# Peptides against a protein of PDB entry 5HB3, part 145

Target 1, 150 residues: chain A of PDB entry 5HB3
Amino acid sequence: RQMQDRCMSEYNQRIRNAPEGSIDPFRMACYKIIGRCDLSNRSLDGLQTDVNDWIWLQFNLARETDRSLELAGESYGLAELQASIREIGLKHFPKTAAEDTNGSFGMFFYLQILAGMFEQAIAYLYPFSYVDAVHFAIALTYYGLLRPVD

## One batch from the design tools (peptide; made by RFdiffusion4, then SolubleMPNN)

Design b1_p30_5_s2 (from b1_p30_5, 14 letters changed)
Fold by OpenDDE base, seed 2:
Structure b1_p30_5_s2 (fold): chain B 150 residues (1-150), chain A 30 residues (1-30)
Amino acid sequence: as target 1 above (150 residues)
Amino acid sequence: SRVEEFLEKVKKHLEEHKEEFYELLKDAGK
């Protein structure tokens, strides 16, 4: 808690006194992860990372905590992450097999699974690969992650 | 299992196109 407070304090000072974009990207990452600062911008443009790092960051920033008890300056939960993934899907991923020219449907499926959007993930995968969708549905059901339908 | 095989295919595809996906996702995070 003390460390988080320090991060928030430092962030506020620097944002008020420093030109936009002048904060070291690594320091900015620390402010976001530890201090929960400026979570509306979850991109770290100044750092050379990969998609795995991006995913890691998003999930670390996402927290499922009672907002009334959230001590951070900003809150970003699983619901917000799921909403972001939905938006990404609508804009950037194929809706049908005919639209999929590079096989990217699997990536969107994967993102949905990671975010716990199991029913939506299966529904999305179904028109691309019936067999795979069924197998995943069975597997997820066995682990209690997919609610069976009557 | 088929599930595992599919996941491996997805991971492989991700690795092959990781730069493209990263740029896409990075922009979405702004």
Scores: peptide ipSAE 0.177, ipTM 0.770, DockQ to the pose 0.819
Fold by OpenDDE base, seed 1:
Structure b1_p30_5_s2 (fold): chain B 150 residues (1-150), chain A 30 residues (1-30)
Amino acid sequence: as target 1 above (150 residues)
Amino acid sequence: SRVEEFLEKVKKHLEEHKEEFYELLKDAGK
């Protein structure tokens, strides 16, 4: 808690006093992860990271704690992450097989699964691969992760 | 299983295009 407060205070000070983009990326990571600062921007510019690091960051930022217990900073939970993934899908991933030119539908399917968006993931996969969607649906149901469609 | 095969295909695709996907996701995160 004390560390979080310090991070938040420093962040607020630096954003006012430092030129845009001049903050050390690692320090910025601390501000986001520890201080919960500026969670609307869930990227770390200037860091040499990959997709796995990105995913790691998203899930770490998606802290599912009682928001009332958070002393400072922004709240960001699973719901917000899921919303973000949905938006990413709408903007950047194919919606139909005809639109998919490089097989990127699998990536979006994967992201949805990681975020626990099982029903949505299956629904998304269905038009791309009926057979795979059915198999995943069966598997997820078997493990109790998929709910019956209302 | 077919599920496993599909996941492996996805993983392979991700590895082959990891840089492209990273750039995409990075921009989306802003």
Scores: peptide ipSAE 0.172, ipTM 0.769, DockQ to the pose 0.757
Fold by OpenDDE base, seed 4:
Structure b1_p30_5_s2 (fold): chain B 150 residues (1-150), chain A 30 residues (1-30)
Amino acid sequence: as target 1 above (150 residues)
Amino acid sequence: SRVEEFLEKVKKHLEEHKEEFYELLKDAGK
């Protein structure tokens, strides 16, 4: 908490005193992850990263904390991450097999699974691969992760 | 298991299209 406060303070100071985009990207990452600063921008411009790093970042930013106890001015938890993933899915991923030109459905399925969106993930996968969707549904049910459909 | 096999396929596909997916997600995250 003390470190978070320091990060937030430093971030605010630097934002006020430094030109836009002049903050070291790694430091910016620290401000975001530790200080929870400017979570509306989760791209970390200026860093050479890959998809794994991106995923890692999103989940780290999606801190599972009691919002009532969070001192940060901005909150970004699992719910927000899930909302973001939904939005990403709607905008950038195929909804049907006919729309799938590069096999990206698997990526979106994977993202949903990682975010704990199990029911939605299965529902999404179903039109692309019925058999796989069923197997995942069975598996998730076995592990108690999939809720029965009403 | 079939689930594991599917995950491996997804993983492989993800790796093959890593750059493409990164660019897609990077833009989406802005």
Scores: peptide ipSAE 0.201, ipTM 0.789, DockQ to the pose 0.731
Fold by OpenDDE base, seed 3:
Structure b1_p30_5_s2 (fold): chain B 150 residues (1-150), chain A 30 residues (1-30)
Amino acid sequence: as target 1 above (150 residues)
Amino acid sequence: SRVEEFLEKVKKHLEEHKEEFYELLKDAGK
């Protein structure tokens, strides 16, 4: 808690007084991860990262806690992450098999699974590969993760 | 299992295109 408070305090001071882009990228990462600052921007400019790092960051930022108990200035949980993934899907991934020319549908499926969007993931995968969708549906049902559709 | 095999294929594809996807996702995160 002391560390979080310190990060918040420093961030508030620096963001008000420092020119845009002048904050050290590693320090900014600490402000976001520890201090929960400026969660509206979940990218880290100036750092050499890849898609795996991005995924790691999103899930670390999406802490599942009671919002009433969180002292952070901003809240970002699983629901917000899921909303972000939905938006990304609508903008950047194929919606039908006919649109899939590069095989990227699997990545969006994977992102949905990681975010616990199981029903949506299965529904999305079905037109691309109904066999795989059925296998996943069976597996998810077995583990009690898939809610049956009425 | 087929599920595991499919996930491995997805992960492989992700790794092969990680730079392209990162650029895409980086912009989406702003």
Scores: peptide ipSAE 0.213, ipTM 0.795, DockQ to the pose 0.814

Design b1_p30_5_s3 (from b1_p30_5, 13 letters changed)
Fold by OpenDDE base, seed 2:
Structure b1_p30_5_s3 (fold): chain B 150 residues (1-150), chain A 30 residues (1-30)
Amino acid sequence: as target 1 above (150 residues)
Amino acid sequence: SHVDEFLEKVRAHLEKNKEYFYELLKDEGK
């Protein structure tokens, strides 16, 4: 993609010539989203955003393409995103109802669903809300998103 | 549906606590 190549070229030029952190945050966002530059940092420092924007960014940066075909030489696919979500869960979200003082378990469930981690999401939700877990399991199975278990 | 109700609860919780969750998650991309 010509636009991607241009973004990469500009990014490389600026990152080499500009002091660290001096690049306009919006421009940096463009380089990441369009040029897929510096995908190791997905936080967009310097921009005031919200959780929805954060989620949007994570999913837009995720791409299932062969690394050999990536012009930037960097790839961040669904598998990497799922791994990140898993780690986030381990660090920040309750494992049991007793640990959940603010009702945040639903957020982690939501993140897992968005990331296509359906089986894990249901398994996670089950100890918090049996009824909800069962209903979601049925629904996901109906749509072919949940693998049947023997 | 029950599923929709649950999703709405999740969305409502997210909206109510969006700042908290952003602060929690914003550094995870580093």
Scores: peptide ipSAE 0.182, ipTM 0.776, DockQ to the pose 0.858
Fold by OpenDDE base, seed 5:
Structure b1_p30_5_s3 (fold): chain B 150 residues (1-150), chain A 30 residues (1-30)
Amino acid sequence: as target 1 above (150 residues)
Amino acid sequence: SHVDEFLEKVRAHLEKNKEYFYELLKDEGK
């Protein structure tokens, strides 16, 4: 908590006195992850990252607890993360096989799996690849990650 | 396994389009 407060203090001082985007990327990462500063901007500009690093960041910024119990800093819940993934899907990924021109459905499937959206991921994959969807459903069920459908 | 093979295909596709995908995720993260 004390470290978070120090990070927030430094961030506020620097952001007030520096042009946007002039803060060192590594320092910015520390402010976001440790200090929970400026969670409205969930990207880390200027750093070499892959999709797994991005997901790791999003989960670290997310909170599992009730927002009403948040005692310090900004908050960003798992629900908001999953909502963001849904919005990405709506905007940028195919809804049907007919819309898929480059096989990008697999990217969105993988993204949903990484975000723990297992039921939705399987439901999405099914119309693109029935066999793969069934195999994943079996595997996820075996590990207790897939909930029964009502 | 079949699952592993599928994941490899997904990863390969991600690798081919990673620059576009990274920019996409960056924009959505703002």
Scores: peptide ipSAE 0.048, ipTM 0.622, DockQ to the pose 0.694
Fold by OpenDDE base, seed 3:
Structure b1_p30_5_s3 (fold): chain B 150 residues (1-150), chain A 30 residues (1-30)
Amino acid sequence: as target 1 above (150 residues)
Amino acid sequence: SHVDEFLEKVRAHLEKNKEYFYELLKDEGK
């Protein structure tokens, strides 16, 4: 907690006094991960990361804590992450098999699964690959992750 | 096994198109 408070204090001081983009990217990453600072901007500019690293960061930032217990810092929950994924899907991924020119439907499916959007992921995959959708539905049901539709 | 194979294909696709994906994210301000 002391470390987090220190990070937040330093972040606030630097953001107020430093020009935009002047903060070291690695230091900025530390402020976001440890200090929970400026969670509205979840991008790590200046760092070369892959998609897996980005996803890892998003889930770390989306730690679900009781907001009422947070005395300092910002919160970014799973619900906000899910909303972001939905928005990305609406803008950048095919909605139907007919729109799938690049074969990118699997990427959006994967993002939804990682974000715990199981029912929506299966519903999305179904028109692209019936067989795969059924297999995933069975697997998710077996692990108790898929809610049966009444 | 089928699920694992499918996920691996998706991961491979993500890695192949990572640059495109990051460009999309930048456009979204995320």
Scores: peptide ipSAE 0.027, ipTM 0.580, DockQ to the pose 0.553
Fold by OpenDDE base, seed 1:
Structure b1_p30_5_s3 (fold): chain B 150 residues (1-150), chain A 30 residues (1-30)
Amino acid sequence: as target 1 above (150 residues)
Amino acid sequence: SHVDEFLEKVRAHLEKNKEYFYELLKDEGK
């Protein structure tokens, strides 16, 4: 917490005094990950990253912390992450099998699973692959992760 | 298992197209 407070303090000072985009990307990463600063922007521009790093960042920022325990920082939890995943799906991934030209539906399915969106993931997968959806549904049910549809 | 095979296919696809997916997603969250 002390480190977080220091990061927040420094961030607040720099964001006011530094030209936009002039903050070192690694320092910005510290402000976001440790200080929980400006979590509305969950990208780290200027870093050499890949999709794995992006995913890593999203899930690490999605801490389930009590907002009351954070002083000046922003909160970003699982709910916000799930909302982001939904938006990503709407923008970038096929909604139907007819739209899927590159076979990218599996990636969105995977993201939903990682985000704990099990019911939605199965529902999404179903029109693309009935067999796979059924197998995943059985597996998730077996492990107690899938709730029966009402 | 069928589940494992499917996951492997997904992982393989992700790895093969990782650059594409990064370019697609990098601006998300801004």
Scores: peptide ipSAE 0.147, ipTM 0.751, DockQ to the pose 0.832

Design b1_p30_5_s4 (from b1_p30_5, 15 letters changed)
Fold by OpenDDE base, seed 2:
Structure b1_p30_5_s4 (fold): chain B 150 residues (1-150), chain A 30 residues (1-30)
Amino acid sequence: as target 1 above (150 residues)
Amino acid sequence: SHVEEFMAKVQAHLEENKQYFYDLLKDEGK
């Protein structure tokens, strides 16, 4: 918390005193990750990153915390992350096998699984690969992550 | 396991198409 408070203080100071967009991207990353500053923007412009870094960032910024305990004025939790993943799916990923050009359905399935959207992930995967969907459904049920239909 | 193999395939596909997926997703956090 002490580090977070310091980050918040520094962030506020720099935002007030520095030209827009002049903050070092690495420092901005620290303010976001440690200080939870400006979580409305979860991009790290100016850094050479890859998709793995992007995924890591999105999931690490998503914290399931009590809003009452958050020092930051903004909250970003699992629910917000899941909503973002849903929107990403709608925008960028195939809905049916016929729409699948590059086999990208697996990526969206993966994102959903990472986000704990198990039922949705299985439902999504089924029309692309029923065998894989069934195996995942069985496995997730076994581990108590998928609720059986009553 | 079948599940592990499938996940490995997904991961391999991700790695093979890193740039494509990054370009696809990089602005979604803004």
Scores: peptide ipSAE 0.441, ipTM 0.905, DockQ to the pose 0.877
Fold by OpenDDE base, seed 1:
Parts: C-alpha cells; structure tokens; sequence
Structure b1_p30_5_s4 (fold): chain B 150 residues (1-150), chain A 30 residues (1-30)
C-alpha cells in the first residue's frame, strides 16, 4: 500500500512535468505494476522485451481488486484481459484453417487457455484440429473447468 | 498424454516464432 501510494504520487508528478516518452521505461513499468498507473496503456514503450514478458505483463496487470479501493482509480481485471484477448484474436489470428498460413492458431488457443476462456478456446481450436479440441474438451471437463454443453 | 503433447508443440512453435509474436502483440496494450 505504501509503495503503491508512492508510485502513484511520483507518477502524477512526473506525468505533469516530463515530456511524453521521457520517463524511463523501467520506472514506468514500476508505476504500472506496483502503482497501477495509466493501465490504459499496458505496453512499455522503449523497453525491449519478448513475448513471454509481454504475456507476463498482461496477466500481472490483470489483478483482481476492489475497484472502489484502487488508489489510482485504474481498474484492470480478468474480464478486461479476456476482452483484450478476444480483440487480439479478431485482429491478428486466423478464423479458419484456410486463413492460417503461419500455423499461429495455437498461440491464440494458448492465450485463451491462460485467460481461462476454456469454452472459447475449445470452440476456436475445433476447426483447426478436431482431435486436439476433443481431447482438450475431455480433459477440461474431467477437471471441472469446462461447462456442460447447453 | 495427447493434451500434453499438443501443448508442447504449441510451446515449441511459440518459442521458435517468439519474435514474430512479440512484434504482433507488443502494441496491443496501448
């Protein structure tokens, strides 16, 4: 709590006084992760990372919290993350096997699974790989993670 | 298991194409 308050305070001061893009990327990361500042931008410009770091960041920023108690007034939870992943899918990933020229469907499937979007993930995977989708459906059902079909 | 094998393949593909996926996704948080 104290750390979060400090980060928020510093962020508010710097954002007013510093030119856009002049804040150190690592410092900005701290403001976002710890201080929950400016979560509308979850991309750390100027910081060279990899896809694993990107994934880590998205999921860590998607923290379950009481929005009324969020000091920075920023709210970003699982629902928002899931919405983001959905949009990413629509924008960047194939909808059908015919569209999949790079074999990237697995990545989107993976993101959906990580975000707990199990039903959507299975539905997405099915046209790409019937066998894999069925096996996942069985497994997820066994572990109680997949809702019964309506 | 089949599930584990499939996930391993997905992970391998991700690793092999990590730069591509990063470039694809890096600006989506904005």
Amino acid sequence: as target 1 above (150 residues)
Amino acid sequence: SHVEEFMAKVQAHLEENKQYFYDLLKDEGK
Scores: peptide ipSAE 0.436, ipTM 0.903, DockQ to the pose 0.827
Fold by OpenDDE base, seed 3:
Structure b1_p30_5_s4 (fold): chain B 150 residues (1-150), chain A 30 residues (1-30)
Amino acid sequence: as target 1 above (150 residues)
Amino acid sequence: SHVEEFMAKVQAHLEENKQYFYDLLKDEGK
């Protein structure tokens, strides 16, 4: 709580007084992760990272917290993350096996699984690899994570 | 297990193409 308050205070001060783009990207990351500041922008400009870091950031920013307990008044939880993943899928990933020339369907499947979108993940995977989809469906059902389709 | 093997394959592909996927996704948070 103390750290969050400090981050919020510093962010508010800097965002008002600092020129655009002048805040250190690592500091900005702290403001976002700890202070929950400016969660509408979940990218870190000025940092060259990889997709692993990007994924890490998205999931760390997605916190299931009572909105009333969020100091910044900004909420970014699992639902928002799932919505983002859906949009990413529509925009960047193949929708059919015929569209997939690079084998990138697995990446989107992976993102959906990480985000707990199990039913959608299985449905998505099936046309690309029905064998894998069936195995995942069995496994997820066994662990009580998959809801049967009517 | 088959599930574990498939996940390993996906992660391997991710690692091999991490720059591509980063370039693809880096602006989606804005």
Scores: peptide ipSAE 0.443, ipTM 0.906, DockQ to the pose 0.856
Fold by OpenDDE base, seed 5:
Structure b1_p30_5_s4 (fold): chain B 150 residues (1-150), chain A 30 residues (1-30)
Amino acid sequence: as target 1 above (150 residues)
Amino acid sequence: SHVEEFMAKVQAHLEENKQYFYDLLKDEGK
């Protein structure tokens, strides 16, 4: 909390006084991750990262907390992350096996699983791999993560 | 297990194509 407050204070000061784009990218990352500042932009411009870092960032920014306690006035939780993943899926990933030319369906499945979108993940995987979808469905049901179908 | 094997394949594919996926996703947070 103390660190978050400091980040917020510094961020507010810098956005008022610093020229646009003059804030160090790493510092900006700290303001976003620790201070929860300006979560409308979850990209870290000026930093070289990879897909694993990107995934890590999305989940860390999607902290599930009481929105009333957010100092930045912005909220970004699991629901928002899940919504973003849905949009990513619609935009970038194959809808059917016929559209899948490079096996990228697995990546979207993985993102959905990480985000706890289990029912949607299984439904998505099913047309690509019936066997895998069934095995995952059984496993998720066993762990109580997938609701039984009536 | 089958699930573990499948996840391993997915992760392997992700790692092999990590740059592609990063380029694909990097701007989606904006």
Scores: peptide ipSAE 0.443, ipTM 0.906, DockQ to the pose 0.847

Design b1_p30_6_s1 (from b1_p30_6, 18 letters changed)
Fold by OpenDDE base, seed 2:
Structure b1_p30_6_s1 (fold): chain B 150 residues (1-150), chain A 30 residues (1-30)
Amino acid sequence: as target 1 above (150 residues)
Amino acid sequence: SANDPSEEQIQEMLNTKAEEALKRVRELLS
């Protein structure tokens, strides 16, 4: 908590005193992750990041709490994250088995699961891999994350 | 937008094999 407060304080100071774009990208990342500063911009310009880094960042910044409970009122909710995942799917991932050329459907399934989009994830996976979809549906139901079919 | 994954990150996603991605899901649910 004390560290978070310090990060936020330093961030506010630097954004006021430093020229635009002059803040060290690594330091900016720390302010975002620890201090939860400027969550509307979750890009880490100037840092070499892979897909795993992107995933980690998006989900660690997401919170399922009221904005009023967040320090300084900064919040990034699960709903926004889910919307982002949906958009990524529509733009880049195969929508049918016929469109699949490299088996990339699995990654989109993974992203949906991480985002808590369980029903949509299973429905998406089903036409690509029936066996896997059934397997994961059973598992998710067991954990109470998927509603049983009537 | 600025919050979207980069082009190279998108390509990495698309190049990830289904088996690997599903393995990650299994690990998540373990």
Scores: peptide ipSAE 0.479, ipTM 0.925, DockQ to the pose 0.849
Fold by OpenDDE base, seed 1:
Structure b1_p30_6_s1 (fold): chain B 150 residues (1-150), chain A 30 residues (1-30)
Amino acid sequence: as target 1 above (150 residues)
Amino acid sequence: SANDPSEEQIQEMLNTKAEEALKRVRELLS
């Protein structure tokens, strides 16, 4: 908490006085991760990160907390993360099997599963791979994460 | 948007083979 408070204080002071992009990227990362500052922008500009890093960051920042209890005055929840994943899907991933050229559907399926979008994930995968969709549907149902199909 | 993966990250996602991605899911659910 002390570290978080310090980060918040420093961030608030710097963002008011510093030009855009002038803050050290690593320091900015600390402000976001520890201080949960400026959660509306979850990109770590100036740092070279891979997809795994991006995924890690999104899920670590996503919290189901009351906005009134957030020291930063900002909140980023699972619902917002799910919305982001949906948007990414709409922009970059194939919508149908006919649009699939390189098999990228699997990655979007993976992202949806990570985000807890189980019903949507199975529905998405089904037209690409019936066998895989059924396999994962059974598994998810076993764990109580998917509703049985009537 | 600013919250989207970088262009490079997007390309990495799109270049990921289905078999590899599905393997990741299997590992997650194991």
Scores: peptide ipSAE 0.478, ipTM 0.924, DockQ to the pose 0.863
Fold by OpenDDE base, seed 3:
Structure b1_p30_6_s1 (fold): chain B 150 residues (1-150), chain A 30 residues (1-30)
Amino acid sequence: as target 1 above (150 residues)
Amino acid sequence: SANDPSEEQIQEMLNTKAEEALKRVRELLS
């Protein structure tokens, strides 16, 4: 892609010649999203973003293809995203119903579902809400996204 | 990690009610 190549070229020039943190945040976002530049740092510092923006960014940057087939110099796949979600869960979300104080388990369930971690998501939700877990397990099974129960 | 959500974003996640989050899941699967 010609545009991607241009982005990569410009990014390389700017990262070498510009003072640290001097690149316009929106321009940086373009380099990352369009040019897939410096995917090791997927944060958009300097931009006012919410949780939805973060979620959108992570999943749009993720590639569900073989790393060897990617045109970009750096790769960020679904596996890496899933690992990130797991880590976020371990750090910030309740592990058991006893740890739940404000119902934040729902958001982590959402993140896991979005990341395709269906079996883990259902297992996670079960102790918090049996009814909801069963409901979504049925739905996921219907769509072929959840393995049959042993 | 530099790729982790910001502290503000984490707080937003933790402040999201279960009902709202589950609604998002339902919408995702629709």
Scores: peptide ipSAE 0.479, ipTM 0.925, DockQ to the pose 0.864
Fold by OpenDDE base, seed 4:
Parts: sequence; structure tokens; C-alpha cells
Structure b1_p30_6_s1 (fold): chain B 150 residues (1-150), chain A 30 residues (1-30)
Amino acid sequence: as target 1 above (150 residues)
Amino acid sequence: SANDPSEEQIQEMLNTKAEEALKRVRELLS
């Protein structure tokens, strides 16, 4: 991939020659998304991003193909994303219905679904809204993403 | 970690109503 190679080359050059923080944030975003550069930092410092931007970035940076073409330090896949989502849940989202005050469970359910954590997502949602959990379980089963109940 | 959502983003997540989030899921699975 010529574009990716170019991004990598330019990134490496700038990292070596430019002061920290001097790289244009939009260019940095390009290096990260296209060039897979510095994936250890996915915050896009210097850019005003909302939660949707964060979600988009995390999922688009997760790659399952061509692992051999990526440096070990620049590897970021679904497993890492799922781990991240799990940690976010543990840190910030309600664990039980009793802990829920704002209905934020829905967002965590959404994140889990996006991350392919279907079984965990349904299990999580059930105590908050069994109706919704059943609804989505049926849907996920229909798509072959959830094992049907025996 | 440095890759965690910002505090602002976390608050945005926590402030998202369940109905809205579930709607997003429904749309995703439609």
C-alpha cells in the first residue's frame, strides 16, 4: 500500500525531526488511520472529538488482516478493542440495575454490540431491560451472532 | 490509559439515554 508506506515514512521523519506536539492534528489523524502510525496513542490530541468520533476511531483502527505487515508495537485488533470496552465498562458503567441512575447501560450495551461481544452484551442488558434483551437476542440469533437457546 | 475516552467523552456516554443507545443498536441490526 503506497499511501500507507508514505504515511509511515513521513511520520517517522517528522517524529525524528519535529518537536513533540508540532505535527498538525489532522495530519496525525491521517498517519494513524492510513499509516497505522503510533497506534499506542489513539486520542488524537489537538482535535475536538466527541464520543461518536472516539467510537468511530476505535473501531476503524481495529484491524484483523495483514498482521504480519504491522509492527508488533503498532498492532491493534478486535481483541484489544474488546478488552478496552470491557475496561471502560468496569470503570464507568453500571454493573447492575440498582446502580443505574441515568440509563447509561444502553450505551455500554451499544459498545459491546459494536465490539462483537454479543453474548456478554445480552447478558449485561437483561437485568436492565429484559424486554429489550430478549428482542435483541432474537435479532442476534437470526443473524447467527448469538447461539439459540436449547 | 491514554487510549481511554476523555472525561468529556465518558460523560457524554453516561448522559446518553438508554432509548437513544438502544435505538442505535436497533438501527445497526436492521
Scores: peptide ipSAE 0.478, ipTM 0.925, DockQ to the pose 0.877

